Peptides against a protein of PDB entry 6UG1. Designs and how they scored, part 108

Target 1, 304 residues: chain A of PDB entry 6UG1
Amino acid sequence: SNEERKRRKYFHMLYLVCLMVHGFIRNEWINSKRLSRKLSNLVPEKVFELLHPQKDEELPLRSTRKLLDGLKKCMELWQKHWKITKKYDNVGLYMRTWKEIEMSANNKRKFKTLKRSDFLRAVSKGHGDPDISVQGFVAMLRACNVNARLIMSCQPPDFTNMKIDTSLNGNNAYKDMVKYPIFWCEVWDKFSKKWITVDPVNLKTIEQVRLHSKLAPKGVACCERNMLRYVIAYDRKYGCRDVTRRYAQWMNSKVRKRRITKDDFGEKWFRKVITALHHRKRTKIDDYEDQYFFQRDESEGIPD
Target 2, 301 residues: chain A of PDB entry 6UG1 as posed
Amino acid sequence: SNEERKRRKYFHMLYLVCLMVHGFIRNEWINSKRLSRKLSNLVPEKVFELLHPQKDEELPLRSTRKLLDGLKKCMELWQKHWKITKKYDNEGLYMRTWKEIEMSANNKRKFKTLKRSDFLRAVSKGHGDPDISVQGFVAMLRACNVNARLIMSCQPPDFTNMKIDTSLNAYKDMVKYPIFWCEVWDKFSKKWITVDPVNLKTIEQVRLHSKLAPKGVACCERNMLRYVIAYDRKYGCRDVTRRYAQWMNSKVRKRRITKDDFGEKWFRKVITALHHRKRTKIDDYEDQYFFRRDESEGIPD

## One batch from the design tools (peptide; made by RFdiffusion4, then SolubleMPNN)

Design b2_p18_4_s4 (from b2_p18_4, 10 letters changed)
Fold by OpenDDE base, seed 2:
Structure b2_p18_4_s4 (fold): chain B 304 residues (1-304), chain A 18 residues (1-18)
Amino acid sequence: as target 1 above (304 residues)
Amino acid sequence: SMREEFERLFKELEKFLG
C-alpha cells in the first residue's frame, strides 16, 4: 500500500539517523586522549617516520609510497595488537530485513549498549568485534598525528523493498554478510591530495580508489545485508561528509535510486542530517575531495 | 503519526548535536 511505502521510508530515515549518530559517537570515543597515549606506543619511530615523509620535490609519488609503506606496517602492528576478534551479535550493524524489524519490535530485547569505558578497554586490550578493531586502528593512526577518518557504510533497511516477507536463508549467511566491511579507514595523502582507503581488519587492504573499490560489496548474497548507499566519513575534528561517491561506481544510475536522496525532499532532509553532524569549518581538503566527486559525476554521466 | 514522531525526534537530535 501507499501507507506501507511511507512507513518504510520514514523508518529508513529514522534508522539512518540513528546509524549516523552511532558513527559520530564512536568517532568521538576514538578521540580519547587516554587511548591515544596508549596506542601511540604501538608504533615504532621508524614507522612513524614513514607516516610523515618529507615531500620529495623531484617525485612526490615517492613520498606517497613511504606513506603507503607506513600504513602497511601499521596494519601489521595492529594485527599483532588485536588478540581476540569476536563475532557480531546476530547481524551487528549490517542491514536487517523488514521481517526482522517487525519481529524485533515484538521482542523486548534489551540491546546491551557498549559503554564508552568498555569500548576504550576493549580497544586497549585488543578484544572485540571487527567494528571496534577498525575504530581502534583509526585511533592509533590519529595518535600518530595521521589525518585518518572513520568510514561507516550505513545499512538502514531498504525502503525500496516492498516485499512482505524479506526473510533471508540462514545457510552461510554470516560468512556472506561479513565478506565486506561496514567500517574502514581513510587517510589523507597530502602529497597526491587524495584520500587513501584502508581496511585493516576485514580485507586487510590499502587502495587508492580511482573508479572502483575492493570494499564495494559484490554479488547477490553479500549485498543482501551490505548495500552500498550511505558511506559516511567522520574525521578527527568532528567533520561529517558523505563519501559514497568514492566507493559507488554507479552512483547516478544505481545507488541514488536506493537512497532517500532520490527526491528533492530526501536530499534536503539528508543535507540537514549531515549538517547537524558536521562540527567543523570547511578546509582545502574538502575542496579537493569535492572536486574529485565532481569529476566522478561527470565521468559517470547521467543515466539514460 | 510516525512522521510526526520522526520530525520530533529529528528536531530533538538537532538540538543534541548542535
Scores: peptide ipSAE 0.028, ipTM 0.692, DockQ to the pose 0.070
Fold by OpenDDE base, seed 1:
Structure b2_p18_4_s4 (fold): chain B 304 residues (1-304), chain A 18 residues (1-18)
Amino acid sequence: as target 1 above (304 residues)
Amino acid sequence: SMREEFERLFKELEKFLG
């Protein structure tokens, strides 16, 4: 019905705001001074120097290579620090089906909200789910004065799915779900003037995204609970930016159709949400990023 | 406050869905 379409859009928008606020709160928590002091001790001086290379005036690429090597070593150090990776409770922050949402609304299951103190302890001990691990990795890089962003792929229910029964079948559902991350890191490369993508936990990869990312879900089974639609970046200065364009190969042709921003009202509404979560002034880094997104939009073209 | 901003966003959302 038309009413059900409206209801699903509403619930999608509400859920999206809740997810984006969650990302904002986690981004605030990882800025903890106490945590920063502890995590900085995990990074040896030699690795710190690689994270902060001098500008090679002859070949700036050498400086980028040092930064990449530093980030690789940080991933290795983080792997040594992280002792226990817990499975998600149920589906974590992956996409729920409409059936699961309806059933959950009827079930008064008190979601145990993780407290800030528990989060900080989990990161400090190296015990937690993959999301906590990624968030802790971002905290470690920030503790080393690296301009690292927390990236969140927000997974609200698919309002374009009008099927009544959206039950997912299969024993491998969890493996397919966690094949691609929901949280990852971006690091600013001041030499190339680009964001470097870092997945320290899931794929354990560093990527300089050009046309497509390894972090973009592929295959029907993986996309059931992880649809690339809203990739939100949270920086150390409480900036909030939509960076979906970086990771979406087909933003205009495919991804936009699955977003609330497919219409003018949804675009305006979503901009208001981003603005409400964006607590810093614009910088030259934002200019370079916007230029990159513009070039990517031009290169993709308008879908036929 | 951030809370008041979210409340406004929710009210706008309600108006859109009405």
Scores: peptide ipSAE 0.031, ipTM 0.714, DockQ to the pose 0.076
Fold by OpenDDE base, seed 5:
Structure b2_p18_4_s4 (fold): chain B 304 residues (1-304), chain A 18 residues (1-18)
Amino acid sequence: as target 1 above (304 residues)
Amino acid sequence: SMREEFERLFKELEKFLG
């Protein structure tokens, strides 16, 4: 019905705001001074120097290569630190079906919220789920004065799915779900004027995204619980930016149709949400990023 | 506060459903 369509849109919007606020809170937690002091000790001086190369005026690419080498070594150090990767209790922050949401509303299950103290302890010990691990990795880079962003792929329920029964077949569902991450890192390269994508936990990859990312879910099974729609970046100064354009190859033709921003009302509303979570002034980094997104929009073209 | 902003966003959502 038209009413059910409205209800699903509303619930999608509500859920999206809750996810984005969660990302903001986690971004605040990883800025903990106590955590920063502990995590800085994991990075030896030689690796710190690679993270902060001198500007090569002749060939800026040499400086970028040093930074990439430093980030690779940081990923290796992080893997040594992280002792226990816990499975998600259920689907974590991956996408739920409408049926699962309805059933959960009926079940008075006490949602165990992770406290800030428990999070900080988990990161310090190297014991937790993949999301905690990624968040801790971002904290380690920030402890080394690297301009690292926490990236969150927000997975609200699909309001475009109007099926009554949205049950997923159970076989291999977990493996397919966790094939791609929902949290990762971006690092600012001041030499190339670009963001570097870092997945330290899942795919264990570093990439400089041009047209497509390895982190973008591919295949029907993987997309059931991980749809690339709202990729939100949280920086060390409490900036909040929509960076979906970086990771979406087909933003205009495919991704936009599954976002609340497909219409003018949804676009205005979503802009208000971003603005409410954006707690810093604009910088030249934002200008370079916006220019990159503009070029990506022009290169994709307007869908016919 | 972030809470007040969240409450405003919720009220805007309620107006959209009305």
Scores: peptide ipSAE 0.029, ipTM 0.709, DockQ to the pose 0.077
Fold by OpenDDE base, seed 3:
Structure b2_p18_4_s4 (fold): chain B 304 residues (1-304), chain A 18 residues (1-18)
Amino acid sequence: as target 1 above (304 residues)
Amino acid sequence: SMREEFERLFKELEKFLG
């Protein structure tokens, strides 16, 4: 019905705001001075130097290569620090079906909200789920004065899915769900003027995204609980930016149709949400990023 | 405040449900 369509759209919007606020809170927690002091001790001086290479005036690419090597070594150090990777309770922050939402509303299951103190302890000990691990990795890079962003792929329920029963039939539902991450890292490369994508936990990969990302979910089974629609970046200065364009090959033709921003009302509303979570002034880094997004939009073209 | 902005966003959502 038209009423059910409106209800699903509203619930999608509410859920999206809750997810984005969650990302903001986690980004604040990883800025903990106490945590920063502990995590800085995990990074040897030689690795710190690689993270902060001198500008090579002859070949700037050499400086980027040093940074990439430093990030690789940081991933290795992080793997040594992280002792226990816990499975998600149920589906974690992956996408729920409408049926699961209706059933959950009836069961009033108290989500055990992780307290700030428990989070800081978990990161410090190296014990937690993959999301906590990624967030801790971002904290470690920030402790080394690296301009690292926390990236969150927000998974609100699909308001475009009007099917009543989407039974996710599959023996490997959890494995397919966790094949791609929900949280990852981006690092600013001041030499190339680009963001470097880092997944330290799931795929254990570093990439310089041009047209395609390895972190973009592929295949029907993986996309059931992980739809690339809202990739939000949280920086160390409490900036909040929509970076979906980086990871979406088909932003205009496919991704936009599944976003609240498909219409003017939704676009204006979503901009208000971003603005409410963006607590810093614009920088030249934002200009370079916007230029990159513009070039990606031109390259994709308008869908026929 | 951020709280007031969220309250406004929720009121806009309520108007959309009505």
Scores: peptide ipSAE 0.058, ipTM 0.736, DockQ to the pose 0.076

Design b2_p18_5_s1 (from b2_p18_5, 11 letters changed)
Fold by OpenDDE base, seed 2:
Structure b2_p18_5_s1 (fold): chain B 304 residues (1-304), chain A 18 residues (1-18)
Amino acid sequence: as target 1 above (304 residues)
Amino acid sequence: SELEKLIEEIEKFLQEYL
């Protein structure tokens, strides 16, 4: 019905806000000064120097290469630190079906929210789920004065799916779900004026995204619980930015149709949510990023 | 509409609590 369409759109919006606020809170927790002091000790001086290379005036690419090598070594150090990767409880922050939402409304299970103290202890010990591990990796890079962002792929229920039963039955459902991450890292390259994408936990990859990312979900089974629609970046200064354009090859043709921002009302609403979560002044880094997104929109074109 | 009221409530919540 039209009523059920409105209900699903509303519930999607509410769920999206809750996810974006969760990302904001986790971004605040990883700025802990106590955690920073502990995590900086994991990075040897030689690796710190690679993270902060001098500008090569002849070939700036050499400085970018040193930064990439430093980030690779940081991923290796992080793997040594992280002792226990817990499975997600149920689906974690991956996308729920409408049936799962309805069933959860009937079963008032008290979700045990992880407290800040428990999170900081989990990161310090290297014990937790993949999301805690990624968040801890961002904290380690920030402890080394690297301009690292926490990236969250927000997975609200698909309001464009009007099916009554959307139950996902499959023996490999968990493996397909966790094939691609929900959280990852971006690092600012001051030499190339670009963001470097880092997945330290899931795919264990570093990339300089031009047109396509390895972190973008591919295949029907993987996209059932991980639909790239809202990729939100949280920086060390409490900036909040929509960076979906980086990871979406087909933003205009495919991704936009599944976002609340498909209409002017949803665009205005989503802009208000971003503005409320954006607690810093604009910088030249934001100008370079917006220019890159503009060039990506022009290069994709308008879908026929 | 009910949706508009709920959006206004979310917007108000975001302005007051974030």
Scores: peptide ipSAE 0.020, ipTM 0.573, DockQ to the pose 0.055
Fold by OpenDDE base, seed 5:
Structure b2_p18_5_s1 (fold): chain B 304 residues (1-304), chain A 18 residues (1-18)
Amino acid sequence: as target 1 above (304 residues)
Amino acid sequence: SELEKLIEEIEKFLQEYL
């Protein structure tokens, strides 16, 4: 019905705000001074120097190569630190079906919210789920004075799915779900004036996204619980930015149709949510990023 | 604060629906 379509749209909006605030809170927790002091000790001086190369004025690419080598070594150090990767108790922050949401509302499940103290302990010990591990990796880079962002792919229920029963069938559902991450890292390259994408936990990859990312879900089964729609970046200064354009190859033709921002009301509403979570002044980094997004929109075009 | 109340409401919502 039209009423059910409205209900699902509003529930999607509420759920999206909740996810975005969760990302904001986790971004605050990883700024812990106590955690920073512990995690800086994991990074030897030689690796710190690679993270902070001198500017090569003749060939800025040499400085970028040193930074990339430093980030690779940080991923190796992080893997040595992380002792226990826990499975998600259910689907974690991956996308739920409408049926799962309706069934959960009827079941008073005591969800154990992870307290800040428990999170900091988990990161310090290297014991937790993949999301805690990624968040801890961002904290380690920030402890080394690297301009690292926490990235969250927000997975609200699909308001464009009007099926009554949306049960997911399949023996490999968990493996397909966790094939691509929900959380990752971005690092600012001051030499190339670009964000470097880092997945330290899942794909264990570093990339400089031009047209497409390795982190973008591919295939029907992987997209059932992980649809690339709302990729939100949280920086060390409590900035909040929509970076979906970086990771979406087909933003205009495909991704926009699955977002609340498909209409003017949804666009204005979503901008208000981003603005409410954005607690810093604009910088030249934001200008370079917006210019990159503009060029990506022009190169994709508007689908006819 | 209003933000703390919103966080608490969101945490309650997340507990009910996550």
Scores: peptide ipSAE 0.021, ipTM 0.601, DockQ to the pose 0.683; fails the geometry check
Fold by OpenDDE base, seed 4:
Structure b2_p18_5_s1 (fold): chain B 304 residues (1-304), chain A 18 residues (1-18)
Amino acid sequence: as target 1 above (304 residues)
Amino acid sequence: SELEKLIEEIEKFLQEYL
C-alpha cells in the first residue's frame, strides 16, 4: 500500500539516523586519550617516521609511497595485536530484512549494548568483532597523529523493497554477508591531496580510489545484506561527511535510486542529519574532496 | 552527557528494533 511505503520510508530514515549516530559515538570512543597512549606503543619509531614522511619537492609521489609503506606496516602490526576476531552474534550492522525487523520488534530480547569501557578494553586486548577491530585500527593511526577517518557503510533496511517476505535462506548467508566490510579507514594523503582507503581487517587492502573500490559489494548474495548507499566519514575533529561518491561507481544511475536523497525532501532532511553530526569548521581538505566528488559526478554523467 | 544518554537510547532503540 501507499501507507506501507511511507512507513518503510520513515523507518528507514529513523534507522539511518540511529546508525549515523552510532558511528559518531564510536568515533568519539576511539579518541580516548587512555586508548591512544596504549596503541601508540604498538607503532615503532621507524614506522612512525614512514607515516610522517618529509615532503619530496621533486617527486611528491615518493612521499605518498612512504606513507603507503607505513600504513602497510601498521596493518601488519595490527594483525599481531588482534588476538581474537569474534563472529557477529547475528548480522551485526549489516542490512536486515523487513521480516527480521518485524520479528525482532516482537522479541523482547535484551540486546546487550557494548559500553564505552567494554569497547576500550576489547580494543586494548585485541578481542572483538571485525567492526571493533577496524575502529581500534583507526584509534592506533590517530594515536600516531595520522589524519585517519572512521568510515561506516550505513545499512538501513531497503525502503525500495516492497516485498513482504525477503527471508534470506542459506548456509552461506553469513560468509556472503561478511565478504565486504561495513567499517573501514581513510587516511589523508597531504602530498597527493587525496584520501587513501584502508581496510585493515576484512580484505586487508590499501587503495587510492579513482573510479571504483574493492570495498564496494559485488554479486547478488553479498548485496543482500550490504548495499553501498550511505558511506559516512567521521574524522578526529568530529567532522561528519557523506563520502558515498568515492565508493559508488554508479552513484547517479544505481545508488541514488536506493537513497532517501532521491527526492528534494530526502536530500534536505539528510543534509540536516549530516550538519547535526558535523562538529567542525570546513577545511581545505573538504574543498579538495568536494572537487573530487564533482569531477566524479561529471564523469559518470546523467543515466540515459 | 546528554549526548551519551541520547546515544544509549539510540543504541537501545537499534537493539530493540534490530
Scores: peptide ipSAE 0.021, ipTM 0.598, DockQ to the pose 0.720; fails the geometry check
Fold by OpenDDE base, seed 1:
Structure b2_p18_5_s1 (fold): chain B 304 residues (1-304), chain A 18 residues (1-18)
Amino acid sequence: as target 1 above (304 residues)
Amino acid sequence: SELEKLIEEIEKFLQEYL
């Protein structure tokens, strides 16, 4: 019905705000001064120097290579620190079906929210789910004065799916769900004027995204619970930015049709949500990023 | 803050409906 379409759109909007606020809160928690002091001690001086290379005036790429080597060593140090990776409870922050949402509304399961103190303890001990691990890795880089962002791929239910029963067919194994991350890191490369993508936990990869990312879900089974639609970046100064364009190869042709921003009302609404979560002034880094997004939109073109 | 109250209301809503 038209009413069910409106209900699903509204519920998608509400769920998206909740996820974006969750990302904001986690980004505040990883700015903990107590956690920062503890995590800085995990990084030896030689690795710190690689994270902060001098600018090579002849070949800036040499400085980028040092930074990449520093980030690789930080991932190795993080793997040594992280002792226990817990499985998600149920589906974690991956996408739920409409049937799962209807069933959960009937079953008043009080989800125990993780307290800030318990999160800080989990990161400090190296015990937690993959999201806590990624968030802790961002905290370690920030403790080393690296301009690291927390990235969240927000997974609200698909309001474009109008099927009554949205049950997933059979054995969509936990493995297919977690094949791609929901949280990752970006690091600002001041030499190349680009964001470096870092997945320290899932794919254990570092990339400089050009046209496509390794973190973008591929295949039907993986996309059922992880649809790349709302990739939100949270920086150390409480900036909030939509960075979906970086990771979406087909933003205009495919991704936009699955976003609330497909219509003018949804675009204006989503812009208000981003503005409410963005607590810093614009910087030259934002200018370089917007220029990159513009070039990516021009290179994709308008879908025929 | 108003944002923290909104967050708590949203978290409460999520606990009740999700």
Scores: peptide ipSAE 0.022, ipTM 0.613, DockQ to the pose 0.537

Design b2_p18_5_s2 (from b2_p18_5, 8 letters changed)
Fold by OpenDDE base, seed 5:
Structure b2_p18_5_s2 (fold): chain B 304 residues (1-304), chain A 18 residues (1-18)
Amino acid sequence: as target 1 above (304 residues)
Amino acid sequence: DEKEKLEELIEEFLNKYS
């Protein structure tokens, strides 16, 4: 019905805000001075120097290469630190079906919300789920004075799915779900004026996204619980930015149709949510990023 | 604290709908 379509749209909006606020809170927790002091000790001086190369004025790419080598070594150090990767108790922050949401609303399931103290302890010990691990990795880079962002792929229920029963069938559902991450890292390359994408936990990859990312879900089974729609970046200065354009190859043709921003009302509403979570002034980094997004929009075109 | 209230609201929301 039209009423059910409206209900699902509003519920999607509410769920999206809750996810975005969760990302904001986790981004604040990883700025902990106590955690920073502990995690900086994991990074040897030689690796710190690679993270902070001198500007090569003749060949800026040499400086970028040193930074990439430093980030690779940080991923290796992080893997040595992380002792226990816990499975998600259910689907974690991956996308739920409408049926799962309706069934959960009837079940008084106590979610064990992880307290800030428990999070800091989990990161310090290297014991937790993949999301905690990624968040801890961002904290380690920030402890080394690297301009690292926490990235969150927000997975609200699909308001464009009007099926009554949306049960997911399949023996490999968990493996397909966790094939691609929900959280990852971006690092600012001051030499190339670009964001470097880092997945330290899942795919264990470093990339400079041009047209497509390795972190973008591919295949029907992987997209059932992980649809690339709202990729939100949280920086060390409490900036909040929509970076979906970086990771979406087909933003205009495919992704936009699955977002609340498909109409003017949804666009204006979503901008208000981003603005409410954005607690810093604009910088030249934002200008370079917006220029990159503009070029990506022009190169994709508007689908006829 | 506004933060604690938001955390509680998110927790309640997640508990109710997750």
Scores: peptide ipSAE 0.036, ipTM 0.613, DockQ to the pose 0.710
Fold by OpenDDE base, seed 2:
Structure b2_p18_5_s2 (fold): chain B 304 residues (1-304), chain A 18 residues (1-18)
Amino acid sequence: as target 1 above (304 residues)
Amino acid sequence: DEKEKLEELIEEFLNKYS
């Protein structure tokens, strides 16, 4: 019905705000000065120097290479620090079906919210789920004065799915779900004027995304609970930015149709949510990023 | 402030999609 369509849009928007606020809160927690002091001690001086290379005036790419090598070593150090990777409870922050939402409304299960103190202890000990591990990795890079962003792929229920029963039955459902991350890192390369994508936990990869990302979910089974629609970046200064364009090859043709921003009302509403979570002034880094997104929109073109 | 802005965003939405 038209009513059920409205209800699903409503629940999608409410769920999206809750996810974006969750990302904001986790980004605040990883800025803990106490955590920063502990995590900086994990990074040897030689690795710190690679994270902060001098500008090579002859070939700036050499400085980018040193930064990439420093980030690789930081991933290795992080793997040594992280002792226990817990499985997610149920589906974690992956996408729920409409049936699962309805069933959860009937079953008032008190979700145990992780407290800030428990999070900081989990990161310090290296014990937690993959999301806590990624968030801790971003905290370690920030402790080393690296301009690292926390990235969150927000997974609200698909309001474009009008099926009554959307139950996902499958023996490998968990493996397919966790094949791609929900949280990752971006690092600012001051030499190339680009963001470097880092997945320290799931795929254990570093990439310079031009047109395609390894972190973009591929295949039907993986996309059932991880649909790339809202990739939100949280920086160390409490900036909040939509960076979906980086990771979406087909933003205009495919991704936009599954976003609330497909219409003018949804665009205006989503812009208000971003603005409410964006607590810093614009910088030249934002100008370079917006220019890159513009070039990506022009290069994709308008879908026929 | 931040809570109030989120409440306003929810209210604006409710008024349009109810």
Scores: peptide ipSAE 0.021, ipTM 0.595, DockQ to the pose 0.074
Fold by OpenDDE base, seed 1:
Structure b2_p18_5_s2 (fold): chain B 304 residues (1-304), chain A 18 residues (1-18)
Amino acid sequence: as target 1 above (304 residues)
Amino acid sequence: DEKEKLEELIEEFLNKYS
């Protein structure tokens, strides 16, 4: 019905705000001074120096190479720190089906919200789910004065799916679900004027995204619970930015059709949500990023 | 030359995380 379509759109919007606020809160928690002091001690001086290379005036790319090597060593150090990777409770922050939403509305299961103190303890001990691990890795880089962003791929239910039953079948559903991350890291390369993508936990990758990312879900089974639509970046200064364009190869042709921003009302609404979560002034880094997104939009073209 | 070699070394480095 038209009413069910409106209900699903509204519920998608509400769920998206809740996810984006969750990312904001986690970004505040990883700025903990107490956690920062503990995590900085995990990084030896030699690795700290690689994270902060001098600018090579002849070949700035040498400085980028040192930063990449520093980030690699930080991933290795993080793997040594992290003792226990817990499975997600149910589907974690992956996409729920509409049937699962309806069933959860009827079941007053109080989801135990993780407290800030419990989160900080989990990160400090190296015990938690993959999201906590990634968030802790971002905290470690920030403790080393690296300009690291927390990235969140927000997974609200698909309001474009009008099927009554959207039940997912199969025992491998968890493996397919967790094949691609929901949280990852970006690091600002001041030499190349680009964001470096880092997945320290799932794929254990470092990439400089050109046209496509390794973190973008591929295959039907993986896309059922992880649909790349809203990739939100949270920086150390409480900036909030939509960085979906980086990770979406087909933003205009495919991804936009699955977003609330497909219409003018949804675009204006989503901009208000981003603005409400963006607590810093614009910087030259934002200018370089917007220029990159513009070039990516021009290169994709308008789908015929 | 050196820039291209460094770009290749960066790509090879990034490809080891493929």
Scores: peptide ipSAE 0.065, ipTM 0.694, DockQ to the pose 0.014
Fold by OpenDDE base, seed 4:
Structure b2_p18_5_s2 (fold): chain B 304 residues (1-304), chain A 18 residues (1-18)
Amino acid sequence: as target 1 above (304 residues)
Amino acid sequence: DEKEKLEELIEEFLNKYS
């Protein structure tokens, strides 16, 4: 019905705000001074120097290479630190079906919320799910004075899916779900004026995204619980930015149709949410990023 | 902390609709 379509749209909006606020709070937690002091000790001086290379005036790419080598070594150090990767208790922050939402609304189970103290302890010990691990990795880079962002792929229920039953049956459902991450890292390369994408936990990859990312879900089974729609970046200064354009190859043709921002009302609403979570002034880094997004929009064109 | 309470509410919300 038209009413059910409206209900699903409003529920999607509410769920999206909750996810975006969760990302904001986790981004604050990883700024913990106590955690920072502990995690900085994991990074030897030689690796710290690679993270902070001098600018090569002849070939800035040499400085970028040193930074990439530093980030690779940080991933290796992080793997040594992380002792226990827990499975998600259910689907974690992956996308739920409308049926799951309706069934869970009837379930009186007390869910255990992870407190800030428990999170900080989990990161410090190297014990937790993949999301906690990624968040801890961002904290380690920030402890080394790296301009690292926490990236969150927000997975609200698909308001464009009007099917009643979308039950996902299959023994491989968890494996397909966790094939691609929900959280990752970006690092500012001051030499190339670009963000470097880092997945320290899932794919264990570093990339400089040009047209497509390895982190973008591919295949029907993987896309059932992980739809790239709202990739939100949280920086160390409490900036909040929509960076979906970086990771979406087909933003205009495919992704936009599944976002609340498909219409002017949704665009204005979503901008208000971003603005409410953006607690810093604009910087020249934001200008370079917006120029990159503009070029990506022009290169994709308008779908015929 | 208000933020910790908000995270608890969000996690409870997300879990309630899991």
Scores: peptide ipSAE 0.024, ipTM 0.610, DockQ to the pose 0.746; fails the geometry check

